# Peptides against a protein of PDB entry 3WG5, part 76

Target 1, 218 residues: chain A of PDB entry 3WG5
Amino acid sequence: LAKNIVYVAQIKGQITSYTYDQFDRYITIAEQDNAEAIIIELDTPGGRADAMMNIVQRIQQSKIPVIIYVYPPGASAASAGTYIALGSHLIAMAPGTSIGACRPILGYSQNGSIIEAPPKITNYFIAYIKSLAQESGRNATIAEEFITKDLSLTPEEALKYGVIEVVARDINELLKKSNGMKTKIPVNGRYVTLNFTNVEVRYLAPSFKDKLISYITD
Target 2, 218 residues: chain A of PDB entry 3WG5 as posed
Amino acid sequence: LAKNIVYVAQIKGQITSYTYDQFDRYITIAEQDNAEAIIIELDTPGGRADAMMNIVQRIQQSKIPVIIYVYPPGASAASAGTYIALGSHLIAMAPGTSIGACRPILGYSQNGSIIEAPPAITNYFIAYIKSLAQESGRNATIAEEFITKDLSLTPEEALKYGVIEVVARDINELLKKSNGMKTKIPVNGRYVTLNFTNVEVRYLAPSFKDKLISYITD

## One batch from the design tools (peptide; aimed at target 1 G47)

Design b2_p24_3_s3 (made by RFdiffusion4, then SolubleMPNN; from b2_p24_3, 12 letters changed)
Fold by OpenDDE base, seed 1:
Structure b2_p24_3_s3 (fold): chain B 218 residues (1-218), chain C 218 residues (1-218), chain A 24 residues (1-24)
Amino acid sequence: as target 1 above (218 residues)
Amino acid sequence: as target 1 above (218 residues)
Amino acid sequence: MAPVNKKPNKWEGVIIDPLGIKEF
């Protein structure tokens, strides 16, 4: 029987191999406790594609629902963050956050100009992001436009277009609004109805390593 | 309105960037004609992970159902082929075929020995293959064992364990058995019920390039 | 608010390191 516990953890900064370790650690803790879900408060400008894909896979393997919550106000799930959100069991956004801008790049030149990705790479990620959207029953057309138009959406637009499931100001409002919703992707092969009735909220603290790397990457 | 047409195409040999071009070409033709589905007769020993992931994405983006059919008897969806199958809308196998053996490798040494993948890579693909299985409502435990035990299954075992949906001797039996089945993953955001009532079967010929590369890679 | 094209920030983008050649 799942414990009536919901974990909340923060992941902030660039998506790197270390960000994968954070997701893995947080989800593993919540899985071990048979939590009802884990909410990841996500604030990211983007990052590495390899790390992003690993994170998406780690979320999809979770024994419990993983909710991506773009939080706090002013935060973004930009670039790689959008892919991670689209790969999750539920997406929420706080008012004043953003999602999108998913065009892949090869990096930055010394003058700060973007090095464009070749069409093969861009097309690969168009395909990938559309897949994530379709598998989660989210708007695949908008997901494509996150790349092809470098589109960024407000929470209200993202909700309206069916990219996200919830707009919530805080964790308590998120739990209230998402209670009784089905996960957008399966958990252990089944779509799960979220039960946030009489839950204990437990906050996971970042490790010392998490704090140090967040400082170095910001 | 979808035409009452089902396309059939063959993809044989190693999974490479060229195999992606084959999948893309075949699916695009069937999409343009608004076919009811395309069946890909797949026979592969495996190949490149990058190409495999691109192919999975291309299938998931398809505007029409893509059925992977491990065919003819004696064929396999080995290694990368299993990932492709698990990423598809329906899997069928002919009697006397195999699926599985998905352990990633870095390549072969000069003496023909396998260069083992580091644990990080193996764990990445365990995660990936479990994701594909879960998203398609297929057996994620067996999907993991395709890597961790290098497991290979017969069609009968794969059907029994819920890895595949159909065992069929030929295209006609496949169409008959899969008629009325729902796709295991969405098509344009919706699970589609396959309708193979009174369909015209159209075979797509391999291009000259397809024939040449199949010869070079075999 | 209309969908806004993000101003490229210093880190906007998925840097695709070549996924090392992995064979299956």
Scores: peptide ipSAE 0.044, ipTM 0.261, DockQ to the pose 0.172; fails the geometry check
OpenDDE base, seeds 2, 3, 4, 5: peptide ipSAE 0.024, 0.033, 0.023, 0.026; ipTM 0.266, 0.266, 0.244, 0.329; seeds 2, 3, 4, 5 fail the geometry check

Design b2_p24_3_s4 (made by RFdiffusion4, then SolubleMPNN; from b2_p24_3, 12 letters changed)
Fold by OpenDDE base, seed 5:
Structure b2_p24_3_s4 (fold): chain B 218 residues (1-218), chain C 218 residues (1-218), chain A 24 residues (1-24)
Amino acid sequence: as target 1 above (218 residues)
Amino acid sequence: as target 1 above (218 residues)
Amino acid sequence: MAPKNVKPNKWEGLIIDPLGIVEK
C-alpha cells in the first residue's frame, strides 16, 4: 500500500515577506506530492503584520492540512506566530513552548520601549484574531486576551482552554495523538480527518535561498 | 570495564551569543565521546534573552544529559541562568549559591536604574519559564514567581520547593547524590537514569577563543 | 496595462513581536 506522506518543515525567526515565501514553497511541495499533511515546526517571536496575514491566507488556501507545531522545547508561536497558528488546520505545541502575546505595536523606540499601536489598529487585530479562533472552533475569548491582556500560555494551559489541539514531545507523538482528528478549518471546502496510520515522514530542508536570508537577518 | 565518562565544563559571566557557542562546543564534545553526562558549572548574573533561549534549545537537543550545577559557592544562576537551569536535564546547586531573579528588563538607564520590560514581554517570559518548569516536572508556581516577585532562592529553598534536584558541595557529592536519578526531561526522547558508578570525570578547559572573549566582555 | 498601484498594505510596518527583534 503506497504510504501516505507527511512533510515536516521548519520556520524559525521573524515573520517577514521571506517567511511567506518559505511557507508558500513548503506547502506547494507538499500539495504537489498529495501529502496527507504538512507539519510546520514554528519558532517565532513575531514579525510583520502584513506577512502574517498573507501566511494565514496561504495556509487557509492550502490543498492539504497544515499543522503548526510549536517546536522544539523553548520555541514560541509568539505574536504573529499565534495568528498563524490560529489560522491553521491543527495546532500542536511541545512542552517548554509558549503561545500568545499578540498586542500589535508600531515598533520600538531607540530606548527599546514599545511604540503603541493606535486603538483603531488594536481593535482591528482583536476582531481578526477572534475571527480566526471562531472559524477554527478555538477559544475566541482567550484569543482576544492574547491582545487585550498580552496573555501568553503554556502548552498545557493552551490545551486546557481550547486554544490548541495537541501537546506532543516530538513528531511521532504528534502524529500518534492527531491521528483521527478533524482539521479545525476546511481543506478544499471539507473538514479532513487526519490519517497518520502507516505514514512516511519527509523532512523539507531550507532552500539555499532560505539559508542565505537567515544569515542576513540574524 | 570501560569507565563511563562525565564531562565538567565552566560557564561564567553574561549570557551572550558567545556563551551559546561555549555550550554548543562543550555539549558537542561530550556527545562525540558518548559521555554519561556533561556537568556545566554555571555562574551567571544573566544576559541576553535570545542567547538564553538558544542555549535552552541546545540543551534540550542534547544527545546526552546536561546537568546545570550552580557552582562554586557564591555563584548564581540568576535571570537567564535560571531559565537555562530549568531547561536542563538536572539542576544542582552548591551551598552559598542562588537561583532566580528572572524579571525581564530592557536594560539599565545611565543612572543604573532598571528600564522595565513592557507587560507583553514579561508575560511572554512568564509563560516560557512556567513551560520549562512544567516540562521538567519542577515547581511552575515558583518559576512564575521568579519573575512576578523577582524571587531568589537559596539551594535549600530551591530543593524544598521542587525547583532543583540536588544540593552538593562539589562534583563528587553531585555525582554521588544524582546517581540513579532520572533526567527531568528526555534525552533522545527517553528519560535517562543517570549512572555515575565507576565514572571518569573529564574537565573541559575554555578554548583560546573562549578565554579571549571573556577578556573583552569583563 | 498600467501597473496597478498596489495600495500599500495599511499594515505595512506594523509589528506583532513582543521581543523587539524586527526593528532592531
Scores: peptide ipSAE 0.080, ipTM 0.340, DockQ to the pose 0.061
OpenDDE base, seeds 1, 2, 3, 4: peptide ipSAE 0.042, 0.038, 0.038, 0.053; ipTM 0.276, 0.296, 0.274, 0.305; seeds 3, 4 fail the geometry check

Design b2_p24_4 (made by RFdiffusion4)
Pose (drawn by RFdiffusion4):
Structure b2_p24_4 (pose): chain A 218 residues (1-218), chain B 218 residues (1-218), chain P 24 residues (1-24)
Amino acid sequence: as target 2 above (218 residues)
Amino acid sequence: as target 2 above (218 residues)
Amino acid sequence: AAEGVIIPVAASAKARAMEEAREA
């Protein structure tokens, strides 16, 4: 009861309805265990807008800070993952990862050709991504360019431009650097200072169902 | 005189990329065997827009008529399934089935809430559903109300309003009533008259991949 | 590679209610 606990979970692949269930399951475990924070190791090339908006909402309502960590090296928080990151308490990127490229699309034709959205829906997602950035005090100008210019950024660029808060190689370095940082969005109405000294790290294994469904969607 | 081959397949559940694959697989089989028609027993609550548009496109390119049959009783062709029906060569409904209810939404939220579709998406789908109805000679005024009023119809109402062509209890009654009917859209440029005199019915079983994905869904 | 944000354009509320009622 008198411990400082950080949960670490993994989320890989397309952001779908099932991805929401994962976020909710992991975050719920951390909440019920009074965790100082939960770190999500995120690697996503794309996904659906509805599941992305549900995840962002679940993070906004989280009783503990949610740290989105673009990891491992070579991972990306592209498309839906970018919004999830902008919608969270803190963003960390591992070396050689990517963030951005969030243009909303109606999807993919028989060819694999891109089916673009009506111009106005592009304006809707611009307003939504600007809102997430402003609510978290992040660079909304660059966030808008994730859509309008299909802009993508390395970790160092994302840090310089004020989109993320941490560049870290691993969980330990993430804890060291983010220790003492205020969350970019509130936890239950209050901006919180992260206390990662003398912390117990607990890893949440992805279930059989997680790995299988991810593999199939792959 | 001649022996006419009719294929029958079942397509159930949410409309997704796997559903497009089912439509493509079943239609390709019927095309290669020079079938008179393929009948799809469709039961769907909805699904994704890109896959629905890809299915409508696959049906437009079909070298044989595709008959959408809302079957069994209790089934529906709601949301995305309505567009598939309107985009097909002939629509049949079993007693106690439903068609319509197509108001687009960005999706569902955590607590029963619904994420609203921006007006541009709504107007986009109004134009698309009116177009499918106009191209097939079906009631475009009523098709719009599938969206603007979330209108849903019984089989008897759907026939009366000119949205569908046949009300049938089974495959036997469907072939009998649709024999001699012209298709509502062309097959390779010409509107084909359906010849169901002297008919061999062939049922297509769902593949291993089909069954696995649906068991996981159940 | 990035795949963009896909707008799923989900089923209507009525359709959902009808599906839930049927399952129940």

Design b2_p24_4_s1 (made by RFdiffusion4, then SolubleMPNN; from b2_p24_4, 11 letters changed)
Fold by OpenDDE base, seed 3:
Structure b2_p24_4_s1 (fold): chain B 218 residues (1-218), chain C 218 residues (1-218), chain A 24 residues (1-24)
Amino acid sequence: as target 1 above (218 residues)
Amino acid sequence: as target 1 above (218 residues)
Amino acid sequence: GALGVEIPLEASEKAREAYKARLA
């Protein structure tokens, strides 16, 4: 029987317009090949809210399931990364990773202090992150606390609280554990049951441009 | 009679967290010296929405009137710059400048195409820009069209439509024309009548850091 | 560190190019 293809790509560093291009490129490749899913190995300290919202939109418009996998150990889906994860079809985390810390800031002052976002912006993102959680059937209370308390969670806590769906040590364990799971948001208007019983894993390498920009933005 | 001080500072380039720091620094200096007002000569193609909203908040919290002056000829208060202007106590434009084009985008794709903001974001900014216009007694319909139609206006059009208050060729003409005008939003809870009859103009130079960051962000 | 969700208002192509140029 012909193997279903699962793509795996890595996105690391700050969430920027370039990161959007990476997501778009990777998902597009997987869509074109009618993959069973794409797994994005994500490690981000955060980034731009606009790029984040575009990425979320791109994920939600995907013709195939997009799994966000916070990987490897030591990685984080911090700030914008949490939003992206919450906007995805399935969230997985490796042991030793983190998720959360989603309080919007306007930037850093000359002295390195955080410039706080005005309440209107903070409230917007509270509503936004709660909507992502609610739409995906994830813990909206914790999602809000990612902002209001700048909460960060371990994979075990995130799983326990219903923020994420899978804790997995590697891609093989992720595929095994997520096999038969329904996506947390629709794919083309339908909740999809993932089928990873007979899959070929294809790794998408970052383009030369992807590597260069990640280096510049880090 | 002791001259009232009017500060003038230039902010050029993309609106960022660093731009916030510039606004904050400039306004703070003017506040500390109990200036009659500060004029910010603004030339921006746009920038970060978060920084923009912080800047608007900082302007609205100013102890003194903040005048946004789109200057020199050829300058624009594009995108984020329009929001900042609409959030200010008075807007002036030099002939040959532009204002508008406020449609939020998430970024640029690898091919240079615009990544559109999702409707939720666009709608947020529509509400936001309309609120700024309404609060300042400026044309909220045109403010909305800055987003929905990506409208750009000349100074003459902007004045005609009630988006801005002054068209002026230089600082002297600006001071002359704005003398006796009321601020479009309150200063410390009160609408202030500008008094530029006996003023000393003091130019604030960008800090070394301001120059460096503007160079990096351009 | 507070990862600032910067809401970029890249309203104009020029603004967006500027943002893209800033991230490039």
Scores: peptide ipSAE 0.032, ipTM 0.256, DockQ to the pose 0.342; fails the geometry check
OpenDDE base, seeds 1, 2, 4, 5: peptide ipSAE 0.026, 0.031, 0.020, 0.029; ipTM 0.271, 0.307, 0.264, 0.246; seeds 1, 2, 4, 5 fail the geometry check

Design b2_p24_4_s2 (made by RFdiffusion4, then SolubleMPNN; from b2_p24_4, 13 letters changed)
Fold by OpenDDE base, seed 1:
Structure b2_p24_4_s2 (fold): chain B 218 residues (1-218), chain C 218 residues (1-218), chain A 24 residues (1-24)
Amino acid sequence: as target 1 above (218 residues)
Amino acid sequence: as target 1 above (218 residues)
Amino acid sequence: GAKGVELPLEASPLARKAAEARKK
């Protein structure tokens, strides 16, 4: 019986155009092999809005389920990472991770203080993050508060409030808990029921280019 | 008679947080030496909005006049570069350069197409660029059209429309033409009359760090 | 601290091409 394949890839660091290239590459590999899903281990403090929106779009265009897994313990899906998660087919978090802090910023001042985005920009991202939450059947009120209150949640809180679908300590627990779950957004126009009962896990290593770029962006 | 010093520094490439550090360093050096002005030779395709706004603020906080010089021929003050120029004490352009193309983008899609900024963001930057033009007594209508029409101007057009103050082929012609001009924005609350009659030109080289960062961002 | 969503202000490739074409 041909084993269902689940790909696992890591994306760490700032969300940039290079991070988009990583997502695109990883998802494309998993699509080519007709994987049951790809799990992206995500650890990001945030990054560029453009790259984030492209990544969300790439996830939504995926031929296979894309699971965002905030991992390892101590990791975050902060800012742009939260949008990416909310745009994905399933969100999981490991204990000791965080999600939220989505306030759009124009950047940092000389003293490291945040240059606040104008209300018009903030309102755009409020509408955008709420749309992602609504489309995925996740808590749009909390999604808004990730911006308006700069809210950050624990995995337990995020699960409780219906922001995420799974709390899992590792890939094995994630596969076990998410087995039989429906994707929160469609795959090729259909909600997919995840089947992780007879799965081979394949790890995608970052390319040399991915490593170089991450080193440069950190 | 103590010669008035004019510093010249080059800023090339994308506008980033590192570009802010370059501006800050260059202006600080010129301030410490009580220079008559600093000329920044600018060649940029654009960059980050946050870094741009910080650079504009740093220019406006300068104790000495900051002249943006779009140089060499073939250079541009595109997008973020236009905002920086409009936020400066004087704008010059060399023949064969361009200014404008200020339409805010959220970034680039996979196919290299632009992800357009939402109207709310566009409207913010329209208001911002118009404010810079108005504060500096420059053409705010053209400044708006840099966004709304994605307009780019030649030096001759930009001068004709009152966007810039000087067209100059080189630093010597720039100093000659800008001598006796008043800054378009205040320096320490006062409009300064530029005095380039007895000037020593001092070039500030990019630091090794500046070179490394430019290489990484290109 | 969490880095907020950063907004780029980059010249469009089309605008760059148009600007380059005008430099000729």
Scores: peptide ipSAE 0.052, ipTM 0.473, DockQ to the pose 0.542
OpenDDE base, seeds 2, 3, 4, 5: peptide ipSAE 0.033, 0.040, 0.098, 0.098; ipTM 0.494, 0.546, 0.591, 0.597; seeds 3, 4, 5 fail the geometry check

Design b2_p24_4_s3 (made by RFdiffusion4, then SolubleMPNN; from b2_p24_4, 10 letters changed)
Fold by OpenDDE base, seed 2:
Structure b2_p24_4_s3 (fold): chain B 218 residues (1-218), chain C 218 residues (1-218), chain A 24 residues (1-24)
Amino acid sequence: as target 1 above (218 residues)
Amino acid sequence: as target 1 above (218 residues)
Amino acid sequence: GAKGVEIPLEASAKAREAAKARAA
């Protein structure tokens, strides 16, 4: 029986155009092999809005389920990472991770204070994040509060409030818990029930370019 | 007679938080030496809004005149670069350079098409760029059209329309033409008349970090 | 091509610290 393949890849650091290339590459590999899913181990403090939106679109255009897994313990899906997660087919978090803090900022002043985004920008991202939550059947009120209150949640809180679908310590627990779950958004126009019975886990490594850019952006 | 010092530094590439650090470092050096001015040779296709706004603020807080010089021929002060220029004490352009194309974008789609910024964002930047133009006594109508029409101008057009103050082929011509000009915005609350008689030109080099980041962002 | 003004979406330092404190 040809084992269903599940790919696992890590995406760490700031969300940039390069991060988009990583997502695209990893998803494309998994699509070409007709994988059951790809799990992206995500750890990000945030990044660029454009790259984030492109990543969300790339996930939504995926021929296979894309699972965002906030991992390892201590990792976060902060800011742009939360949007990416909310745009994905399934969200999991490891214990000791966080999600949220999605307030768009224009940056930091010379004194380290946040330069607030104008209300117009903030309102755009509120509408966008709520759309992602609604489309995925996740908590749109909390999604808004990720911006308006700069809210960050633990995995337990995020699960309780219907932001995420799974709390898992590792890939094996994630596969076990998500087995039989329906994707929160369509795959090729259909909600897919995940089948993680008798799967082969394949780890994708970052490219040399990926490693170099990560080293420079840290 | 202690020669008045004019610093010259190059800032090239995308406008990022690192670009802010470059501006801050260069201006700080020139301030510490009580320079007559600093000339920033700017060549940028654009970049981050936050970094841009911080750079504008840093320029406006400068204890000395900051002159933006779009240089060399073929360079541009595009998008974020135009805002920076409009926020500066004096703008010069070399022949064969360009300024404008200030449409805020969310980025590029997978097919390379621009992801349009929502009207709310666009309107914010219209108000912002017009403010910069008005505060500097520059053409606010054209500043708006840099966004609404994605307008780019030649040095001759920019001068004619009152966007910039000087067209100069090199630093020497810039110093000659700008000598006796009043800054377009205040320096320490006062409009300063530039005195480029008997000046010593000092070139500031990018830091090693600056070179490394430029290499990676290219 | 001229890249438009990019709007960063970064978590505030305060929010990151609060998240770390809650995860601890």
Scores: peptide ipSAE 0.167, ipTM 0.620, DockQ to the pose 0.521
OpenDDE base, seeds 1, 3, 4, 5: peptide ipSAE 0.048, 0.052, 0.182, 0.067; ipTM 0.478, 0.444, 0.627, 0.478; seeds 3, 4, 5 fail the geometry check

Design b2_p24_4_s4 (made by RFdiffusion4, then SolubleMPNN; from b2_p24_4, 13 letters changed)
Fold by OpenDDE base, seed 1:
Structure b2_p24_4_s4 (fold): chain B 218 residues (1-218), chain C 218 residues (1-218), chain A 24 residues (1-24)
Amino acid sequence: as target 1 above (218 residues)
Amino acid sequence: as target 1 above (218 residues)
Amino acid sequence: GAKGVEIPLEASPVAREAYEKRLK
């Protein structure tokens, strides 16, 4: 019996147009192989709003479940990473990771101070992040507080508050715990029950281009 | 009699945090030498809103007049470049250049299509660009249309509509035509009459860092 | 084409500093 394939890929660093290209490539490969799911190991401080929105859209258009896994310990799904996670079919976090700190900023001043986003922009992203939480059946109040209070949560808190679905130490625990869970958003218009029984885990390496871009942006 | 110094520096490419660093460095050098003005030869397709706002603020805080000169022929002060120009003490354009196309976007999709900014964001930038035009005594209606109609203007049109102050083919013509003009915004709380009589033109080269960053972002 | 004004969702200073510290 052909083993169900689960792809695992890593996205690390700032969310940029190049990060979108990575997500698109990884999901496309997993779609082509009719994988049961793709797990994206995510470690990001944040990044561009455009790239984030494109990534969310790409996940929502995926023919397969996309699991965002904040990994390894010490990693974060900060800012843009939280939006991406909330836009995904399942969120997992490793112990010692964080999620949140989603306050939109226009950037940093030369002295490293935050350039605050105007209230209109902040309110847009509040509406957007709440929409993602609501659509995925996640805690929209906490999603708002990721912006309004610049809140960051531990995996345990995020699970407790219904922001994420799984706390897992590694891929094996993630597969075990998420087996039989329904996706939090639809895949091709249907909520999918994850089947990680007797799966083959296939790791996707970053392309040469992905490595080069990461080297330039880090 | 010590000749009045006018600095000339070039800003080319996308407006980023690195572009802010260039503006800050160039203006700081010209301030240190108590220059009569600095002319920034600007050629940009646009860039980041944060960097743009920081650059505008840096220009407004300048101890000397900052002249934005859209140069050479074929150059543009597009998008973020228009905001920077409207935030400056004087705008000049070379024949064959353009200004405008200021529609805020969240970015580009993978297919190169524009990701539209939400109306709230668009309205914020409309208010912002109109404020810059009003504060500088420039055409706020056209400034709004740079967003709402994605309008781009020739130097002749921009001059005619009161968006810019000078059409000049080169630095010599710019200095000649702008001599005796008042700055469109204050310098240290006062409108300054430009004195380009018997000036020394000093060119600022991009730093090694500036060159490296331009190479990475181009 | 003229790039519109890009609005970054930059990392919070805390998240950025934490990330930069991990890269060292």
Scores: peptide ipSAE 0.120, ipTM 0.606, DockQ to the pose 0.625
OpenDDE base, seeds 2, 3, 4, 5: peptide ipSAE 0.072, 0.051, 0.121, 0.080; ipTM 0.547, 0.438, 0.594, 0.498; seeds 2, 3, 4, 5 fail the geometry check

Design b2_p24_5 (made by RFdiffusion4)
Pose (drawn by RFdiffusion4):
Structure b2_p24_5 (pose): chain A 218 residues (1-218), chain B 218 residues (1-218), chain P 24 residues (1-24)
Amino acid sequence: as target 2 above (218 residues)
Amino acid sequence: as target 2 above (218 residues)
Amino acid sequence: APATGVIIAPLPAAAPPPPSAPAP
């Protein structure tokens, strides 16, 4: 009961209704165990707007800070993952990862051709991504360009341009650097200082169902 | 005189990429065997827009008539399934089935809440559903109300209002009543008269991949 | 993997309301 606990979970692949269930399951475990924070290792190339908005909402309502960590090297928080990141308490990127490219689309034709959205819906997602950035004090100008210019950024660029808070190689370095940082959004109405000294790290294994469903969608 | 071959397939659940694959697989089989028609027993609560549009497109390119049959009793062709029906060569409904209810939403939230669709998406789908109805000679005024009023119809009401062509209890009654009917959209440029005199019915089983994905869904 | 864009899925996936005749 007198421990400092950080949960680490993994989320890979398309952001879907099942991805929401994962976020909710992992975050719920951390909440019920009074964790200082949960670190989500995120690697997503794309996903659905509705599951992305549900995840952002679940993070906003989280009783503990949610740290989105674009990891491992070569991972991306592209498309829906970018919003999830902008909607969270802290963003960390591992070296060689990517963030951005969030243009909303109606989807993919028989060809694999891109089915664009009506111009106004593009404006809707611009307003939504600007809102997430402003609510978290992040660079909304660059966030808008994730859509309008299909802008993508490396870790160092994302840090310079004030989109993320940490560049870290691993969980230990992430804890060291983010220790003492305020969350970019509140936890239950208050901005919180992260206490990662003398912390127990607990890894949450993805279930059989997680790995299988992810593989199939792949 | 001649033996006419009719294929029958079942398509159930939410409309997704796998559903497009089912439509493409079943239709390709019927085309290669020079079938008079393929009948799809459709039961769907809804699904994704891009896959629905890809299915409508696949049906437009079909070299043989595609008959959408809302079957069994209790089934529905709601939301995305309505567009598939309106985009097909002939629509049949079994007693106690439903069609319509197509108001677009960005999706469902955590607590029963619904994420509203911006007006541009709504107007976009109004134009699209009116277009499918106009191209097939079906009631565009009523098709709009599938969206603007979330209108849902019984089979008897759907026939009366000129949205569908046939009300049938089974495959036997469907072939009997639809024999001699012209298709509502062309097959390769010409409107085909359906010849169901002297008919061999062939049932297509769902593949291993089909069964697995649906068991996981159940 | 390259970005696939944010896929908008506007069509609902729920049981339809009880069928009714359209108002005159």

